Peptides against a protein of PDB entry 6RGO. Designs and how they scored, part 231

Target 1, 392 residues: chain A of PDB entry 6RGO
Amino acid sequence: MALKLLGFNQDATCFSVISSNKGVTIYNCDPFGKCFELEKSTSNDEELDFLVEMLFSTSLIAVVDKTIGASKRKKLKIVNTKRKATICELTFPHEIMDVIMNRKIICVVLKSDQIFVYDISCMKLLRTIDVRGEKLKSTSKFRNSEAVGDIGVRVSLSTDNNSILCYSSYSKSDKENAPLNDIVVFDALKCIQINVLPAVHQSNIVCIACSPDGMLMATASEKGTIIRVFKTIDTENDEPILVNEFRRGSRPSRISEMKFNHDNTLLACVGESDTIHIFALPVTTTEADANEDDTLQQSSHSLSSSINGLQYISKGLANRFGKIIVSKIPTQSQQRHVAYIKIPENAKYRIGFPKDTTNTIHICGEDGNYLVYSIPRNEVGPCTLVKSNTFD

## One batch from the design tools (peptide; made by RFdiffusion4, then SolubleMPNN)

Design b2_p18_8_s1 (from b2_p18_8, 9 letters changed)
Fold by OpenDDE base, seed 1:
Structure b2_p18_8_s1 (fold): chain B 392 residues (1-392), chain A 18 residues (1-18)
Amino acid sequence: as target 1 above (392 residues)
Amino acid sequence: SEFQKLYEEAQKELEKAE
């Protein structure tokens, strides 16, 4: 059967798949098994397409049936899984491209490059963000929307209650073909723009990950060769703080998903390549815990000493046109992965980090494999397979 | 509303899983 992956929930306790014959199935990771099934609404042998976003391991899911006709693709259903009942239905003016949620907020991304922000507690609209609206003030020409392929607004939301929303925006360049290479950081609860990171890549941003606490974000462009990690809120001299620049590879390859672990020590990425890459983030020692005097002299020559020097002050080289170009970190300072997982060629995989085990990663494939890997702490190398299950 | 009741149920499910 053809499987299509929808992804893990926020804490990687569940994942969602589309089975061509059954519809949507949600699996629990531990104990492994089916926890919910949504039957296909039609007897037709049409290719099933859904968006499903689950609120952690709860009975609350957001569902978009994209299988049949332009009308259903504009409907968001909030479903209680225990009752198998739709409790709320919203209709949008355009096709829904993405749905993301946390305990407080639902964000709905439309094909029109609009983001609708809702208070989940009452499904009240808090904000409509029009990502094109800033561009429409400068360029009267409607680009024929037909030729802009798989490039749309990308979003990521913090899993905490602060509800930091990161989204891709169009650069203020007068070029008819402005790329989606800016990032906006938005407080989704207060409906306030916190920060704008201009031109974080040279091409369109295709993947964004926000940290669980909303303090970090990772970005990747269409090239998928470089991943950049920024602070979301903090700025230095009104300039964006680049924390890390990671090299996934030398060859272009699309990154489909990135995730931080729950303690912000690891960033994983997956995409069209045969390899999931895991990068170590420098632990920012907050100066606060310097007081406990405990004398344990254990001579762990921690590889930490080489990381301290990379306060690369992003000296924004104002180019001849006054645009802040994120300074290319010298290729010598680009960190590689600390760990990796080999995956089958042509199998799409999704990733998740469980809350309780910061050195464990969950992955699932359209090949019907659910796999749990242990991430090596002290060595650069392959992850170790700990658990495997199959699904259909 | 029925929605609020089911949202409160989901929040109680979160509080039990933490």
Scores: peptide ipSAE 0.315, ipTM 0.873, DockQ to the pose 0.791
Fold by OpenDDE base, seed 2:
Structure b2_p18_8_s1 (fold): chain B 392 residues (1-392), chain A 18 residues (1-18)
Amino acid sequence: as target 1 above (392 residues)
Amino acid sequence: SEFQKLYEEAQKELEKAE
């Protein structure tokens, strides 16, 4: 059967799948099993396409029927899974491209490059963000759908209650083909812009991940060779703080998803390549709990020296061009993965980090595999398979 | 509203899962 992955929920306790024969199925990860099914409403042999976002492991889901020919691509349904009832329906002026949520906020991304921010408690509209801005309204040429890579606004939302929204924005270049290479950091609750990171890549940003606490974000461009990690809120001399630059690979390959673990110590990425890459982030030891165990100190010193090297590079290049060209971290200081998972080259995979086990990753494939891996702590190498299940 | 009751039900489901 053709499976299409929708992804994991916020804490990787559930994942959603489209089955061509059944419609949408939500699986629980532990214990593994079906927890919800949404029956196929259409008798047609049309390729099913849906957006499904689950509010953690709760009975609340957001659903968009994106199936071709369905007049429903502009409709968001909020569904209670226990009652099998639609509790709210919203209709948008344009096709829904993405939906993301946490305990407080739903963000709806439209094909018009608009982000609608809702209070989930009452479905009240808090803000409409127009990412194109006023100047680009005149070039109403919808990018012809012929460009294979649907380059649109990308979003990520913190899973906490702070509701930090990171989104890709168009660079201020008056060029008709300005890349989506800026990042805006937005407080979705207060409806205020917190930060703007200009030109974080040379090409369009195609993947963004916000950390669960909203303090970090990861970005990848269409090239998918370099992943950059920034602080979201904190700035140094009103300049963005680049925390890490990771090299996924030498060859271009699209990254489809990135995730932080719950303690911000790991960043995973998946995409069109045969490899899930896991990168280690430097643990920012807040100086406060310096009292106890001496033994882990030796490994931290080598990473701190690399961060100090980053500060020296920023000061030298900022003075010359007035644009924060995120100084290409010298190729020598680009960190590689610390762990990896090999996956079938033709299978799309999604990733999630469970809350309770910071060194465990959940993955699921369009091949019908749900896999749990242990991430090595002390060595660079493959992850170890801990559990496997199959679904159809 | 019916929506608010179901949202409050989902919040109680969150509080039990944490």
Scores: peptide ipSAE 0.283, ipTM 0.854, DockQ to the pose 0.783
Fold by OpenDDE base, seed 3:
Structure b2_p18_8_s1 (fold): chain B 392 residues (1-392), chain A 18 residues (1-18)
Amino acid sequence: as target 1 above (392 residues)
Amino acid sequence: SEFQKLYEEAQKELEKAE
């Protein structure tokens, strides 16, 4: 059967798929099996398209029927899976492009480059963010909305209660064709903009990941050759906001998804390439001043990645030209993956990190494979397959 | 609301899984 992957939930305990014949199916990862099915509402041979966002492993899901010809592409349904009932329905002025949630909020991204932020507890609208309207205040020239191909606003949300929302925004360049290469960091609960990261790539941002705690974010452009990791908040210390730069490859390839693990030690990426890449993040030891003398000489070979190439552009030049966040990092300081998984060519895969096992990754493919891999800690190399299941 | 009850049910499902 043709399968389409919708992805993992926040803690990788479940994943969602579209089966052309059945509709939406949600699988539990452990024990492996079907936990919910949403039947196809139409007998037509129309290509099914859905958005499904699950609140962890709970009975609460958000569903959008994106099937072509369906007048439902503007409707968000909140469904209880145990009761098989729609408990809330919202209609938007434009097509829904994405839906993300955590324990506190739901964000709905529209084709109009609007983000609607809701309090999940009562479905009250907290904020409408108009990414295009913000551009208009800065640049008098509307891009004609027709030329917005597959490049829209991208979003990611922290899975914690801090509810840090990262989204792509239009650069303030006077060019009629300003790219979506700025990042806005937004407190979705307080409805306050925390930070703006200008020009984080030269081209449009196509993938964003927020860390579970909202302290880090990763970005990739349409080139997908370089992944950048940033702090979401400016530290009072003169520390660079750019903490990592990873090289996925030399050839352009679309990145479809990125995920941090639960403790922010790993970043995985997947896309149109035959390889899932896993990168190690430097553990930012928050030096908690625990003066306790306990002499456990664990030889942490700190891979002192010599980030010698981050020339601090002195504060004096930054004040005149705006925060140049992306200094020309020497190409030699770009870290490679520490681990990888080979996947079939032409199979789309999705990734998830389980909460309880920081060195385990869950993956699922449109080939009907659900796979659990162990990530090597001490060596650069392939991941080891631990568990395999099939679904249809 | 019925929604609030189902949200509270979902929160209790989270607390049991942690």
Scores: peptide ipSAE 0.301, ipTM 0.862, DockQ to the pose 0.786
Fold by OpenDDE base, seed 4:
Structure b2_p18_8_s1 (fold): chain B 392 residues (1-392), chain A 18 residues (1-18)
Amino acid sequence: as target 1 above (392 residues)
Amino acid sequence: SEFQKLYEEAQKELEKAE
């Protein structure tokens, strides 16, 4: 059967798939099994297309049916999975491209490069962000989104209650063809722009991940060779703080998804390549917990030595035009993966990190495999398969 | 609203899973 992956929920306790014969199925990861099915509304052999975003492991899901006609692609349904009932239906002016949520916020991304931010508690619209509108004050041409393929606004939302929204924006260049290579950091609850990271890549950003706490973000361009990790809120001398620059590979390859683990120690990426890459992040010592018990000093020594080579290249060369050029870390100082998973060629995979086990990764494939891997802590190497299940 | 009741139900489900 043709499977299409929708991905994991926020804590990797569930994942969603489209089965050509059944419609949408949600699987629980532990114990492994089907927890919800949304039946196919049509008997036609039409290719099924859905967006499904689940509120953690709860009975609340957001669903967009993209299969049938331009009208349904503009409808968001909030569904209770236990009752199999639509409780809220919202209609948008344009096709829905993405839906993300946490405990407080739903964000709806439109093909118009608009982000609608809702209070999940009452489905009240808090903000409409017009990513083009900031540019349209200078250039009247609506980019017909048809001509530029899969290039649109990308979003990621923190899974915590702070609700830090990171989104790609158009560079302020007077060029008609300005890339989506800026990042905006937005407080989705207060509806305030916190930070703007200009020109974080030379080409369009195609993947963004926000950390669970919203303190870090990872970005990848359409080249997918370099992943950059930034602080979201903190700045040095009004300049963006580049924490890490990772090298995924030498060849261009699209990154489809990135995820931080729950303690911000690991970043995973997946895409069109035969390899899931896992990178180690420096432990950001938050200064806050300095007050309690003195005793367990001993064993943390060994892994710190290889990470010390992260020169904070805070020297943004302010080019003569006030553009912060994020200094490219020299290729020799670009960190590589610390761990990897080999996946079948041409198989699409999705990734998730469980909350309780920071050195475990969940993956699922369009090949019908759900796999749990252990990530090596003390060595660079392959991840170890811990458990596997199949789905259809 | 019916939505508010389901949101409160989902929040109670969340609090039980934490």
Scores: peptide ipSAE 0.323, ipTM 0.876, DockQ to the pose 0.834

Design b2_p18_8_s2 (from b2_p18_8, 7 letters changed)
Fold by OpenDDE base, seed 3:
Structure b2_p18_8_s2 (fold): chain B 392 residues (1-392), chain A 18 residues (1-18)
Amino acid sequence: as target 1 above (392 residues)
Amino acid sequence: SEFEKLVEEALKELEEFE
């Protein structure tokens, strides 16, 4: 059957798929099996398209029927899976492009480049962010919305209660075709803009990941050759906001998804390439806890020690004009993956990191494979397959 | 509301597994 992947939930305990014949199916990862099905509402041979966002492994899901010709592409349904019932329905002025949630908020991204932020507990609208309207205050001509193909606002949300929202915004360049290459960091609970990272790439941002704690974010452009990792908050110390620059490859390839693991030690990416890449993040030892003298000389010659010597002196020349010039990190300082998974060519895969096992990754494919891999800690190399299941 | 109750029930499902 043709499968379409919707992805993992926040803790990778479940994943969602569209089966052309059945509709939406949610699988539990362990024990592996079907936990919920949403039947196809129409007998038509129309290509099914859905957004499904699950609140972890709970009975609460957000669903959007994206099927072409359906008037439902503007409707968000909140569904209780135990009752098999819609408990809330919201209608938007424009097509829904994305839905993300955590324990506190739901964010709805529209084709109009608007982000609606809701309190999940009562579905009260907290904020409407108009990413285009912020550009109207600058004399820059709007890109005609028709010529912007698959390039829209991208979002990522922290899975914690801090609810840090990262989104792509239009650069303040006087060019008629300003790229979506700025990042805004937003406190979604307080409805306050925390930070703005200007021109983080030369082209439009197509993928964003926020860390579970909201302290880090990763970005990739249309080129998908370089991944950048940033701190979300300016530290009082003259520390560079840009903490990592990773090279996925030399050939352009779209990155569809990125994920941090639970402890911010790994960043995975997947896309149109035959390879899932896993990068090691330097552990920012907060110097605060170094005072306990516990002499456990565990000689973990972790590959981390050779990375510490590259002080990324991104001298952020904070020139008086607020242009954070992302200093060109020398191409020699671009880190490669520490681990990888080979996937079938032309199979779309999604990735998730389980909470309890920082060195395990869950992946699922439109080929009907659910796979669990162990990530090597001490060596650069392939991941080891630990578990395999099939779904249809 | 009945909605708020159902969201609270779903949030409690998280606290039982953490």
Scores: peptide ipSAE 0.454, ipTM 0.902, DockQ to the pose 0.768
Fold by OpenDDE base, seed 4:
Structure b2_p18_8_s2 (fold): chain B 392 residues (1-392), chain A 18 residues (1-18)
Amino acid sequence: as target 1 above (392 residues)
Amino acid sequence: SEFEKLVEEALKELEEFE
């Protein structure tokens, strides 16, 4: 059967798939099994297309049916899975491209490059962000979305209650074809722009991940060779803080998804390549917990030595035009993966990190495999398969 | 509303598992 992956929920306790014969199925990861099914509304052999965002492991899901006609692609349904009932329906002026949520916020991304931010508790609209309108104020030219294929606004939301929203924006260049290579950091609860990271890549950003706590973000361009990790809120001398620059590979390859683990120690990426890459992040010692017990000094020595080569290249060459050029870390100092998973060629995979086990990764494939891997801590190498299940 | 109650029920499902 043709499977299409929708991905994991926020804590990787569930994942969603489209089965051509059944419609949407949600699987629980542990114990492994079907927890919800949304039946196919039509008997036609039409290729099913859906967006599904689940609120963790709860009875609340957001659903967009993209299969039938331009009108349905503009409808968001909030569904209670226990009741199998639509409890809210919203209609948008344009096709829905993405839906993300946490305990406080739902964000709806439109093909118009608009982001609608809702309070989940009452579905009240808090903000409409018009990424094109911001561009028009700066560059006077409307970019028709039709001419750029799959290049649209990308978003990621922190899974915590702070609700840090990271989104791609158009560079303030007077060029007709300004890339989506700026990042805006937005407090979705207060509806305030916190930070703007200009020109974080040379080409359009196609993937963004926010850390669970909203303190870090990872970005990848359409080249997918370099991943950059930034602080979201903190700045040095009003300049963006580049924490890491990772090399995924030498050949261009699209990254479809990135995720941080729950303690911000790992970043995983997946895409069109035969390899899931896992990168180690420096432990950001938050200065806050310095007060309690002195005793357990001993064993943390070994892994710190390899990470100390992160010169904070805070020296943005302010080019003569006030553009912060994120200094490219020299290719020799670009960190590589610490771990990897080989996946079948041409198989689409999705990734998730479970909350309780920061050194495990959940993956699922359009080949019908759900796999749990252990991530090596002390060596660079392949991940070890811990458990596997199949789905149809 | 009935919607707000159902969202509150779903949010309580999170608090019971954390």
Scores: peptide ipSAE 0.457, ipTM 0.904, DockQ to the pose 0.767
Fold by OpenDDE base, seed 1:
Structure b2_p18_8_s2 (fold): chain B 392 residues (1-392), chain A 18 residues (1-18)
Amino acid sequence: as target 1 above (392 residues)
Amino acid sequence: SEFEKLVEEALKELEEFE
């Protein structure tokens, strides 16, 4: 059967799949098994397409049936899984492209480059963000947006209650084809723009990940060769703080998903390549815990000593046109992965980090494999397979 | 509303697992 992956929930306790014959199935990771099934609404042999976002391990899911006709693609259903009932239905003016949520907020991304921000507790609309509306103020010409392919607004939301929303925006370039290469950081609860990171890549941003606490974000462009990690809120001299620049590879390859682990020590990426890459983030020692004097002289020559020097002050080289170009970190300072997982060619995989085990990663494939890997701490190398299950 | 009650019930399910 053809499987299509929808992804893991926020804490990687569940994942969602589309089975061509059954509809949507949600699996629990531990103990492994089916926890919910949504039957297909039609007897037709049409290719099933859904968006499903689950609120952690709860009875609350957001569902968009994209299988049949333009009308259903505009409907968001909030479903109670225990009752198997739709408890709320919203209709949008345009096709829903993405749905993301946490304990406070639901964000709905439309094909119109609009983001609708809702209070989850009452489904009250807090904000409509029009990512094109900022561009339309600068560019009078309606280019027929028909030929802008699979490039839309990308979003990521913090899993905490602070509800930091990161989204891709159009650069203020007078070019009719301004790329989606700016990032806006938005407080989704207060409905305030916190920060704008201009031109974080040269091409459109295709993947964004926010850290669970909303303090970090990772970005990747269409090239998928470089991943950049920024602070979301903090700025230095009104300039964006680049924390890390990671090299996934030398060959272009689309990154489909990135995730931070729960303690912000690891960033994983997956996409069209045969390899999941895991990068180590420098632990920002907050200066606060310097007081406990405990003398344990264990000579762990921690690889930490080489990381301290990379306060690359992003000297924004204002180019001849006053645009802050994120200074290309010298190729010599680009960190590679610390760990990797080999995956089958042509199998799409999704990734998740469980809350309780910061050195464990969950992955699932359209090949019907759910796999749990241990991430090596002290060695650069392959992850170790710990658990495997199959699904259909 | 009945919706708000069901969302509150689902949010309480989170507090029981944390």
Scores: peptide ipSAE 0.457, ipTM 0.904, DockQ to the pose 0.769
Fold by OpenDDE base, seed 2:
Structure b2_p18_8_s2 (fold): chain B 392 residues (1-392), chain A 18 residues (1-18)
Amino acid sequence: as target 1 above (392 residues)
Amino acid sequence: SEFEKLVEEALKELEEFE
């Protein structure tokens, strides 16, 4: 059967799948099993396409029927899974491209490059963000759908109550084809812009991940060779702080998803490559708990010296060009993965980090595999398979 | 509203699991 993965929920306790014969199925990860099904409403042999976002493991889901020919691509349904009932329906002026949520906020991304921010508790519209801004007054040309890459606004939302929204924005370049290579950091609750990271890549940003606490953000461009990690809120001399630059690979490959673990120590990425890559982030030891265990200190000193080297390079280049060209971290200081998982080259996979086990990753494939891996701590190498289940 | 009650019920499901 053709499976299409929708992804994991915020804490990787559940994942959603489209089955061509059944419609949408939500699986629980532990104990593994079906927890919810949406029956196929259409008798047609049309390729089913849906957006499904679950509020953690709760009875609340957001659903968009994106099936071709369906007049429903502009409709968001909020469904109670226990009652099997639609409890709210919203209609948008444009096709829904993405839906993300946490305990406070629902964000709806439209094909018009608009982000609608709602209070989840009452579905009150808090803000409409127009990412195209005033530039739309001249170029009424909808990008002809012939541009092969679905280059639209990308979003990520913190899973905490702070509700930090990171989104891709168009560069200030007066070029008609300005890339989506800026990032805006937005407080979705207060409806204020916190930060702007200009030109974080040379090409369009196609993947963004916000950390669960909203303090970090990872970005990848269409090239997918370099992943950059920034602080979201903190700035140094009103300039963005680049924490890490990771090299996924030497060959271009699209990254479809990135995730931080719950303690911000790991970043995973998946995409069109045969490999899930896991990168280690430097633990920012807040100076306060410096009292106890002496033994782990030696490895942290080598990473801190590398970060201090980054600060020296930024100061030298910033003064000359007045644009924060994110100074290309010298190719020599680009960190590689610390762990990896091999996956089938033709299978799309999704990733999630469970809350309780910071060194465990959940993955699921369109091949019908749900897999749990242990991530090595002390060595660079493959992850170890801990559990496997199949679904159809 | 009935919606607000159902969202509040779903949010309470989170507080019972954390």
Scores: peptide ipSAE 0.443, ipTM 0.901, DockQ to the pose 0.769

